Peptides against a protein of PDB entry 2AKA. Designs and how they scored, part 222

Target 1, 299 residues: chain A of PDB entry 2AKA
Amino acid sequence: MEDLIPLVNRLQDAFSAIGQNADLDLPQIAVVGGQSAGKSSVLENFVGRDFLPRGSGIVTRRPLVLQLVNSTTEYAEFLHCKGKKFTDFEEVRLEIEAETDRVTGTNKGISPVPINLRVYSPHVLNLTLVDLPGMTKVPVGDQPPDIEFQIRDMLMQFVTKENCLILAVSPANSDLANSDALKIAKEVDPQGQRTIGVITKLDLMDEGTDARDVLENKLLPLRRGYIGVVNRSQKDIDGKKDITAALAAERKFFLSHPSYRHLADRMGTPYLQKVLNQQLTNHIRDTLPGLRNKLQSQL

## One batch from the design tools (peptide; made by RFdiffusion4, then SolubleMPNN)

Design b2_p29_7_s1 (from b2_p29_7, 18 letters changed)
Fold by OpenDDE base, seed 2:
Structure b2_p29_7_s1 (fold): chain B 299 residues (1-299), chain A 29 residues (1-29)
Amino acid sequence: as target 1 above (299 residues)
Amino acid sequence: ESKKKKEEEELKKAMKEVEEFIKQLEAQR
């Protein structure tokens, strides 16, 4: 069972290199959320490094296949530049930006062609996520007027697949019933069988309000439930606040909050990473015999 | 127990066949 995620990673890399990515229903987790929902911060908190592009508007403009691999060493590798090991995560960020701009051009358009990034670290569990462009309603700069539709179409190519799990990232300081992530998840998974809810920005809720009913899976029930997290603020990111210190502050937040204290052992980024590793492993186990049969029919 | 053993053997077989398929794709590059 320990080799199931690495096996699927090799399969993903093999299909990416031959350009046949679109036709295979691979067991995977797609990350969906509105702009500023905190998707990139959740991914960086798993690695414990700042390595994703930052800015206003649509930051992720290509799918990012992020393959986390537990290792004694810490480095990153891109599929498009095999053999180059990155140990500086600022260089990883710059390579994502450069490779994105190379394909999308100067107009900040989007491309469905994935970037494949593998991160080896002692601080991660084996986990693969597909980070997708953030949902937006308003074009910024030179973006095409139909950018909302282009993003939605791209997301639908992933989330409509039967073997795709959906990590729906929603901010707690906004109306959760109106969450773009939960809306798209409900459209393609109306029974909530493939969706995992992540609730961010719990520390930014109005005084006297809480997300307890959501986190207890009572308000908008998902079979796979909800996990609350507390990400670094934009000010903390710009100030290069240490992610390890932020994870300690997250733990303290849940333990000290009257509404969340009883849930604290089933909340936070480390628990989310563990749950995602287990769910992906089990999902690969359940889908691999069927996937094998499909692959054999293509030979 | 017999059902669990059968499911485990089927998974091992599926893993092997997927690995062989990957090797074939890698050789075509």
Scores: peptide ipSAE 0.481, ipTM 0.906, DockQ to the pose 0.759
Fold by OpenDDE base, seed 4:
Structure b2_p29_7_s1 (fold): chain B 299 residues (1-299), chain A 29 residues (1-29)
Amino acid sequence: as target 1 above (299 residues)
Amino acid sequence: ESKKKKEEEELKKAMKEVEEFIKQLEAQR
């Protein structure tokens, strides 16, 4: 079972190299969320490094196939730059930006062509995520006026696939009933069978409010449930607060909060990573025999 | 136990066949 995620990673890389990325119903987890939902911070918290593009507007403009691999050494490698090991995660960020701009141009457009990034780290579990562009209603800069629909169409290429699990990232400090992530998930997974809810910004909720009902799976039921996380604040990011200290603060938040204390062992970024590893592994196990049959029919 | 063993054997077979398919795709590069 430990080799299932690496096997699918090799399959993803092989299909990426031949340009057939979008047409395959591979067992994968697509990450969806509105802009500023905290999606990038969740992914960086898994690695323990700052390596994703940051800024205003659409940050992720191409799908990012993020392959986390447990290893004794820490480095990153891009599929488009085979053999180059990145040990500086600032260089990883710059390469994502450069490779995005190479395809999309300077107009901050989007492209459905994935970037494949593998991160080896002693701090990660084996986990592959497809980070998708953040849903937005407002074009920024030279973005086309229909950018909302272009993003939606790109997301639909992934989330409509039956073997795609959906990591729906929603901020708690916004109306969860109106969450773009949960809306798109409900459209393609109306029974909530493929969707995992992540609730961010629990520390930024209005005083006297909580997301307990959502986290207890009582408000918007998902078969795979919800996991709350607390990301670094913008002040913490600007202050270069390390992710390790942020994870300790997250644990303290859940343990000390009256509404969440009883859930604390099933909350936070480390628990989310574990759950995603287990769910992806099990999902690959369940889908691989069928995928094999489909692949054989294409030979 | 017999059902689980059969499922594990089927999975192992599927993994091998997928690996062979990957090798064929990699050889086309």
Scores: peptide ipSAE 0.481, ipTM 0.906, DockQ to the pose 0.767
Fold by OpenDDE base, seed 1:
Structure b2_p29_7_s1 (fold): chain B 299 residues (1-299), chain A 29 residues (1-29)
Amino acid sequence: as target 1 above (299 residues)
Amino acid sequence: ESKKKKEEEELKKAMKEVEEFIKQLEAQR
């Protein structure tokens, strides 16, 4: 079972190299959420490094296939520049931006062509995620006026696939019933079979309010449930607060909060990583025999 | 137990066949 994620990673890389990415129902986890929902912060917290583009508007403009690989060494590698090892994660960020701009041009448009990034680290579990553009209603800069629909169509190309699990990232300090992530997930997964809920910004909720009923899976039931996380604040990010310290603060938050203390062992970024690793591994196990049959029919 | 063993052997076979498929794709580069 330990080799299932690496096997699918090699398959994904091989298909990416031949340009056939869009048509394959690979066992994968697509990350969906509105702009500023905390998607990038969740992914960076897994790695323990700042490496994703930051800014106003849609930061992710191409799908980012993020392949986390447990290793004794820490470095990143892109499929488009294979053999170049990045040890500075700022250079990783710059390469994502440059490679995005190379394909999308200067208008900050979107492209469905993935960027494939592999991160080797002793601090990660084997996990592959597809980070998708953040849902938005407002074009920024020179973006096309229909950018909302272009993003939606791009997301639908991934989340409509039967073998796609959906990591729906929703901020707790917004109306969860109106969550863009949960809405798109419900559209393509009405029975909540493929969706994993992530609730961010639990530390930014109004005083006297909590997301307990959501986290207990009582309000908007998902078969795979919800996991709460506490990301670094924008102030913490700008101040370059250490991610390890932020993970300790997250643990303290859940343990000390009256509404979440009883859930604390099933909350936070480290628990989310474990769950996603297990969910992806099991999902590959369940889908691989069928995938094999489909692949054989294409030869 | 026999069902689980059969499912495990099927998975192992599927893994091998997918690996062979990957090698074929990699050789076409």
Scores: peptide ipSAE 0.476, ipTM 0.906, DockQ to the pose 0.761
Fold by OpenDDE base, seed 3:
Structure b2_p29_7_s1 (fold): chain B 299 residues (1-299), chain A 29 residues (1-29)
Amino acid sequence: as target 1 above (299 residues)
Amino acid sequence: ESKKKKEEEELKKAMKEVEEFIKQLEAQR
């Protein structure tokens, strides 16, 4: 079973290289959420590095196929620049921005063409995620007035696929009933069979409020449940707070909080990584026999 | 037990066939 995720990674790379990105129902996890929901911070916390574009508005403008690979060495590789190893994760960020701008131009538009990024690290489990553009209602700069619909259409290309799992990222300091991530997940997965809930910003909730009922899967039940995480604050990011220190602070948060203490062993970024690795591995196992038959029919 | 063994054998076969398919696509690059 250890080779299932790497096998699908090679398949993803092969299809991306021939331009067949949109039509394949590959076993994968798509990451969805509103702008500022904390998606990028969750992904960076898995790697333990700052490497994703940052800014106001729509930052992710192309799908990012993020392939995490457990390795003794730490480096990144892009499918579009084979043979170049990146050891500076700031250069990884700059390459994502440059490759995005190369395809979308200067108007801050979006493109459905994925960027394929592989990160080797001793700090990751084998895990592949498709980071999707954040849902927004307000165009910024030279963005087209229909950008909301363009983003939704792009997301729907992934999340409507039967073999797509959905990582729905929602902030706890906003009305979860109004979560863009949970809304789109409910639209395409009405029975909650493919959706994993991530609740961010638990540390930013109003005093005397908590997300206990959500995290206990009582409010909006998902078969795969919810996992709470605490990301670095913007102040911590700007201050270059170490991600290892942030993970320790996250653990302390759950253990010390009266409403979450009993859930602490089923919360936080390390537990989320483990759950996603296991769920993706099992999902590939269950879907691969059917996928092979589809692939053979396309030859 | 026999069902689990059959499912494991089917998975191994599927993995092999997918790997062969990938190699064919990689050779076209």
Scores: peptide ipSAE 0.488, ipTM 0.908, DockQ to the pose 0.725

Design b2_p29_7_s2 (from b2_p29_7, 15 letters changed)
Fold by OpenDDE base, seed 5:
Structure b2_p29_7_s2 (fold): chain B 299 residues (1-299), chain A 29 residues (1-29)
Amino acid sequence: as target 1 above (299 residues)
Amino acid sequence: SAARAAEEEALLKAMKEVEAFIEELEKQK
């Protein structure tokens, strides 16, 4: 039996090539979160490479369909430049920025047209995620004054789809009850059937506070639960701390923390990647019987 | 165009792969 995630990747590529981007109801995981919630760091931790644009304001301005494929080799490919293999992940970063600017122009606007990036690596599980622009409340620089609503409308095009799972990324050092990610997820998935919670910045919480109740699924229950992760600090990123060392530090964090040690085997980036692979695979299997008819209607 | 035709063919191929997979899943039930 064929691997289901690569099969859906081929469908995504085919639809993207014919211009059927935002209208797709393929089984997928959309990543949502406020700006600086740690989404980019989570995705980079899956790959084990620095490859996503960084900066202030809206960094992700187009949906990024990130297709992780387990392989014996390590390289990246873009759908918009098929045949070019990227082995330098800094070049991947630059290509994302260039391709974003090509469509959005110099005004730092947004576009709903995805960038399709496939990463082959021995260090990843098969997993496809759609990284969406970070939710913002205040325009900065030359951004359109209604950028908040433009982003929201873009997100809604993805997260309202029945076959879309939602990876809601929330920082623990902010009020989780007011998480933009969890709010939008609750709006479109009120029963919490399609939402997976990711809690970042657990290492940045004030002393004497913890997110135990959230991680134990007791505060804001989701059917698919929550997974805590510890990302590299901006200082660590700037200092070129490798992701391997960061993953070891993350493991140590959970094991040594009084509030989280009992959950440690169900926390951290490696566990998150495994869960997402399993959840996506199962979701694809459940939705495939309906895909044939849907796909036929698109021709 | 030839490019458009190739894209449509790729879509058709992907659809056939999905169909084949669904059929295999049905046999395993």
Scores: peptide ipSAE 0.025, ipTM 0.603, DockQ to the pose 0.069
Fold by OpenDDE base, seed 1:
Structure b2_p29_7_s2 (fold): chain B 299 residues (1-299), chain A 29 residues (1-29)
Amino acid sequence: as target 1 above (299 residues)
Amino acid sequence: SAARAAEEEALLKAMKEVEAFIEELEKQK
């Protein structure tokens, strides 16, 4: 039996290429979160490479359809430059930046047109995520004054779709009740049926505080629950700390923390990747019959 | 179940056919 995720990836690529993707409710996971919530770090931790644009303010300015494919080889390919294999992930980062600038210009505007990036790696499970621009409240630099609303409108194009799962990334060192990710998720998924909570920055919480109740799904219940992760610090990223070492440190964090030890096997980036793979696979299986019928009726 | 697996295979085949059609349409444009 062919893997469902790669099949949907090819379908997604085909629709993207013909410009008809906007009308399709494809089974997918959209990643949402405020600026600096740790979205990019979560995605990079899945790949085990630094490949996403970094900086202050809005870094992701176009949706990034990140297709992770388990493979014996490691390389990346973009849909907009088929046949070019990237083995240097710095070049991948540069291509994302260049392709973003090509469409949005130099004024740091946004575009709803996705960038499609496929990463082949022996270190990943099959998983497709749509990384969306970080929600912001304050325009920076040459950004348009309505950039907050432009981002929200763009996010809504994805998260309002019934077949869209929402990976809501929230930092633990901020008031979770005020999480931009959870707010937008609750707006479009009030019953918490499509939302998966990711709690970052657990290592940066104030002394004597923890997110145990959140991670145990007791404070703000989601049907699909919460998974805590520990990302590299900005200092670690700037210092090019190895992601493998960071993943080991994450595991150690959960195992050694009194409040999280009992949850440790259901926490961390590797577990998150596994859960997302399983949930996406199951979601595809459940939604494909309806999608097939819709598509066939249009043929 | 075996029945579910068979249905899934049939679904996958149908989806591939739809995909192939879309790809062909793309090539024609």
Scores: peptide ipSAE 0.026, ipTM 0.588, DockQ to the pose 0.371
Fold by OpenDDE base, seed 3:
Structure b2_p29_7_s2 (fold): chain B 299 residues (1-299), chain A 29 residues (1-29)
Amino acid sequence: as target 1 above (299 residues)
Amino acid sequence: SAARAAEEEALLKAMKEVEAFIEELEKQK
């Protein structure tokens, strides 16, 4: 049987190219979380490269459709720049920034128009994610005073779709009850049927505290559960710490932590990637029959 | 435009592939 994720990627690209993205409820995973929740780090850890914009405030200002494709070669391609293969991931970062600024201007505004990025790599599983702007309440720079609501409205365009799974990214070193990601997920998925929880910054929790109850799905139960990850610190990122070394450190963290050792085989970035691949594949299989009629009506 | 036509052809092709896949799934039931 044909791989389902690449098949849906072809549909997604075709609809994006003709400007019909908003009308399609394609099976996808939207990544949501507050600013500095660790979303970008999770995505970069999947690829094993630094390639996403960094900075203070709102960094992601357009939806980024990130299509990971397992391949024997490593390179990136943008839908808006056909025929150009990027092998330097710093150039990928610069292209995201340039393409974002081209549409939004220099005022740090946002646009709902996606950027489509495909990354071929031997180090990834087939996986498509939509990285969305981080939720914030405070405008920065020249951002409009209603930027919070603009971001929320943009997020709602994705997460309200029935075939959209929600990857809710929450930091463990903050009150989970106040997680922006879990709040928006609960609003649009009150029964927790479409939400996958990711808990970041487990290594930054106060001494004597842990997120065991959350990770065991006992505190705020989600049907699809929670997966803990340990991202590189900002210092590690600035120091260009190798992602492979960071993944090894993450594994060591879970294995050595008294509260998480028993969960270690169901934690960490590699396991998260595997789970997301499987869940997306299954979700595509379940939704494709229903999408057939809808897609036929758009042709 | 030629570019638009190419994207429409790609869409049509992808749709046919999806349809073929669904048909195979239905046959296995």
Scores: peptide ipSAE 0.058, ipTM 0.635, DockQ to the pose 0.069; fails the geometry check
Fold by OpenDDE base, seed 2:
Structure b2_p29_7_s2 (fold): chain B 299 residues (1-299), chain A 29 residues (1-29)
Amino acid sequence: as target 1 above (299 residues)
Amino acid sequence: SAARAAEEEALLKAMKEVEAFIEELEKQK
């Protein structure tokens, strides 16, 4: 019997092939957050490789459908270049950049057309995420002044769908009440039924402050709760610090922090990956029968 | 459990039907 997540991946690929990417309410997890909230670092930590574009300003300019598949081998494949297996993840990064530029041009514009990337790895659980452009208020280069609203409109195409779960990524070193991720989630999910909170940058909080009340789901409660993570610093990324070492440091952080020690077994990137796998699997089980009926009724 | 296995089988069947539908849509283009 096939796993449910890989099965839905085949549906996603089929829909992409026929050009109906945004019209189908497939069970999925959309990743939302402000610029520099740590979204890309969370995704790279799942894979254990550096493979996403980096830089200042808007980095993600097209939706990235990231399909993680547990396998004995490690390689990546793009839907737009079938038959090519990537084993060098720097080449994966370059392909994302090239494919983005091919569609958007050189003006740093955005496009709602997804890039579909599948990563096979022994280090991942089966999981599909849709990485969306980071919310920003500042246009870069020759971007139009209304780029903020263009990004918002793109995000709304995903997060308004009833079968879309929302992974809301917020930095702890900023006012959580003003989180761009939580604001957009609250707009489309006012009862907090579809939203999973991720709190990044816990290691960058001011001395004497903590996010304990948030992580205990007491301050801004979500039905699906919050998970704290600690990503590599920009210095660590530039220095090519090993992700395995970073995951060990994350575990040490939670265990050694007086405010988080009691939560440590329900925090960190490995726990987040497990929770997302379970949440997505259950969500697929609940939604697929209804989706089939809807599709059949449109014949 | 047997109940879970039956549910997964039903979902797999439903997915195959959806896949067949998508293939038919592609042929009609």
Scores: peptide ipSAE 0.025, ipTM 0.529, DockQ to the pose 0.400

Design b2_p29_7_s3 (from b2_p29_7, 15 letters changed)
Fold by OpenDDE base, seed 4:
Structure b2_p29_7_s3 (fold): chain B 299 residues (1-299), chain A 29 residues (1-29)
Amino acid sequence: as target 1 above (299 residues)
Amino acid sequence: MSSLLEELKKLQEAIEEVLELIKELEEKA
């Protein structure tokens, strides 16, 4: 079963290379959430490296197909730059920015054309995620006034696909009932069959409040449930706090918190990564018969 | 042209591998 994700990655790369990415309902996980919901931090915590563009507003402006591959070596490769191994993750960040700007220009526009990034690491489980632009209502810079709808339409190209799982990233320090991630997920998955909830910023909730009912799947039930995570604070990021130290702090947070202690073994970034690996593997297996029929009809 | 043909070949190979894997999974089920 461990080989299913790499196999689908090869299909994904091949389809991407010929420009047919949009037409195939490949089993995948799309990451959705509002701006500043913590999506990029969750992905970086999986890798244990700072490698995604950072900033205010829309940072992810193209879909990023992030293929995590467990390996004895640590390096990254881009599909658009075959044969170049990146061992400096700062160079990975710069390449994402450069490749984004090459297509979108300097006006901070968006493009539906994916960037395909593969990360080999001993610290990752096999996992493929599609990081999507953060939902926003506020144009920044020279963005068109309809940027909200452009982002929404881009997200819909992924999340409407039946074989797409949805990683809905929502901050706990905001009204979860009004979460952009959960709203879009509910629109395309009204029964909550394809959606996995991630609750970030649990450490930033007001004193005397908690997200226990959400994390226990009692408030907004999803079949696949919710997983809480604690990302590095902006201060921690600016202070170059190591991700390993942040993961230890996350574990301590859940274990020490009165409302979350009983859930601590089903919370945090390492558990999320494990769940996503298992969910994707199972989802690939379940979708393979349908994929076969589609692929055979194209031969 | 050579690059496109190579990518089409890789696509075909990837499809064949997936089909083989599906077959193996169906036989074990």
Scores: peptide ipSAE 0.046, ipTM 0.617, DockQ to the pose 0.069
Fold by OpenDDE base, seed 2:
Structure b2_p29_7_s3 (fold): chain B 299 residues (1-299), chain A 29 residues (1-29)
Amino acid sequence: as target 1 above (299 residues)
Amino acid sequence: MSSLLEELKKLQEAIEEVLELIKELEEKA
């Protein structure tokens, strides 16, 4: 079973190299959510490194195919820079920014052409995620006034595919009924079969409020349920707070909170990573017969 | 188990064929 995710990664790389990625409904997990919902922080917490672009407004402007591979060594590789190994994750961030700007220009536009990044680490499970641009209503810089719809159309290219699982990232300190992530997921997955809910910012909820009913899958039921996480604050990120220390603080948060203590073993970033690895592995296995037939028909 | 291993083998063969095709296209360009 450990080889299924790497096998699909080879297909992704092969089809990306020829520009034909759009023709295959590959088993994958697309990450969706509003701006500042915490998507990039969840991905960095999986790696245990700061490596994604940061800032205000639209940060992710191209899809990022993030291939996590368990390895004895820690380094990153880009598909567009074959043979170059990155060991400094600040250089990984700079390469994402440079490659984004090369294609989109200086106007902060978006492109549907993915960046393919593979990260080898002893601290990760095998997992492939597609980080998508954050949904927004506010254009920044020289962005066109219809940028909201351009982002939505880009997301729809991924999330409408039957073999795409949806990681819907929603902040707990906002009205969940108005979550951009859950709205788009409900549109393309009305029965909640392909959607996994992630609830961020549980530590930023108003005093006397909690997300217990959501996390217990009672308020807006998803077949695959919800997982709560606690990301680093912007102050913690700016202060270069260690991600390992942040993961320990997350565990302490769930164990000490009266509303979440009974759920603590099914919450947090390490549990989320395990669930996603298992869900993706099972999903690949179930889709392999159809994928083989499709590949054989296209060759 | 035997059926899954056979499916994986066929998928690997298909990947190899795609990679060979890519190589041929790169050599002709």
Scores: peptide ipSAE 0.054, ipTM 0.598, DockQ to the pose 0.184
Fold by OpenDDE base, seed 3:
Structure b2_p29_7_s3 (fold): chain B 299 residues (1-299), chain A 29 residues (1-29)
Amino acid sequence: as target 1 above (299 residues)
Amino acid sequence: MSSLLEELKKLQEAIEEVLELIKELEEKA
């Protein structure tokens, strides 16, 4: 069966090039979560490279359409910089920052205009994700006092679309009932049909506490369930700990933890990648008849 | 004007390619 994800990527690029991304309800996965929920770390763990902007406050200030493509070679390409192949992922990070600042200015404002980044790698599954700005209540720097609402309105442009799946990223070391990701997901998907839960920071929970009931889908049931992941610690990131070593440590964490050992084969970043690839592929297939009709009406 | 027409043409070509691939998948099913 032909991989359907590359086909949708071609459409996404074509619509992005003409500025009409908002008009077509393309099957996609939007990544939502509070600031510091671990969204960027999950995406970097998929690629196996450090390439996303870092910092305090709002780091992602534009939607990032991240197209992962399985390939024999490793490089990145931006839609706004056609013909340039990036092999240094630090240069990818710098280009995201520069392109963000070009549109938003130096005031750390936000823009709903996506950045389209394609990453070719032998280490990825075909997968397209839209990384969205982290939800926050506190403006930083020269941000407008209503920045919380501006971010929310931007997120709503994506997550209200019927063909949008929602990857809700929540940290386990915070009260899950207060998860910004699960709150926004419940607002637009009250039946939990489009939402996939990701639980980060399981390694940072207080001693004697666990997220077992959440991961077993017993506490806040989602039709598509929850997947736990363990990202690199800030110390590991600052120490430039290799992502491959971090993935091995994640596997060891789940296998050795009394509360998670029985779930270990359905946890971790590699399993999350597989699930997202399958979910997106199936979702594309289910939406193809409707997409065909919409595309035919535009010819 | 020429750049917009070229972009619209590329969009049309991409749509046609996807429609053809959908058709091929339907014929093999």
Scores: peptide ipSAE 0.067, ipTM 0.650, DockQ to the pose 0.034
Fold by OpenDDE base, seed 5:
Structure b2_p29_7_s3 (fold): chain B 299 residues (1-299), chain A 29 residues (1-29)
Amino acid sequence: as target 1 above (299 residues)
Amino acid sequence: MSSLLEELKKLQEAIEEVLELIKELEEKA
């Protein structure tokens, strides 16, 4: 059963090569969240490397199809530059930036054309995620004045698909009732059947406040529930704090926090990765017969 | 024209290979 995710990855690569990405309802997980919600940090914590673009404004400007593959070796490959193995994850970041700029130009525009990145690592579970541009209301720099709507339209191309699971990333230090991620998820998945909630920045909540009711699935219930995570601070990222040390600190946070201690075994980045792998695998299995029939009808 | 036809053939072969793998996985399940 672990081979189902790599199989879907091959399909995804084949369709990406022909430019027909939009027409296939492939079983996948779309990652949605507001700008600075912590999406990139969650993805980097899965890999254990810093490899995603950083900066002010909209960082992700094209969908990033991130294919994690458990392997004995550690390297990355892009679909647009087949045969090149990246072992330096700073070069991976630079390639994402360069390939983004190649299509969008210098004006910080967006494009719906995905970048396909495969990461082989002994530290990952098989998992495919589509990182989508962060939702924003305010254009930055030379961004088009309608950038909010362009991002929304791009997200809708993915999250409206029935076989798309939604990883809704929301920061705990902001009003969760106003979460852009949860709002868009509720719009396209009103019964919460396809949505997994991720709550970031739990360590940055005001003293005397907690997200316990959300994490216990009592406030805004999702069928697939919520998982809390603690990402590295910007200071920790700038200081090149080791991700492994950050994951240990995350575990300690949940175990030591009075409001979260009882949930600690169902929290944190490693648990999130495991849950996503299992949910995606099961989702693929359930959708494969329908996918096969659809693909056969197109041959 | 020849290059496009070759690309389409390669794509068809890749899809057929994946469909066969799906079938094999379904038979083992």
Scores: peptide ipSAE 0.023, ipTM 0.585, DockQ to the pose 0.066

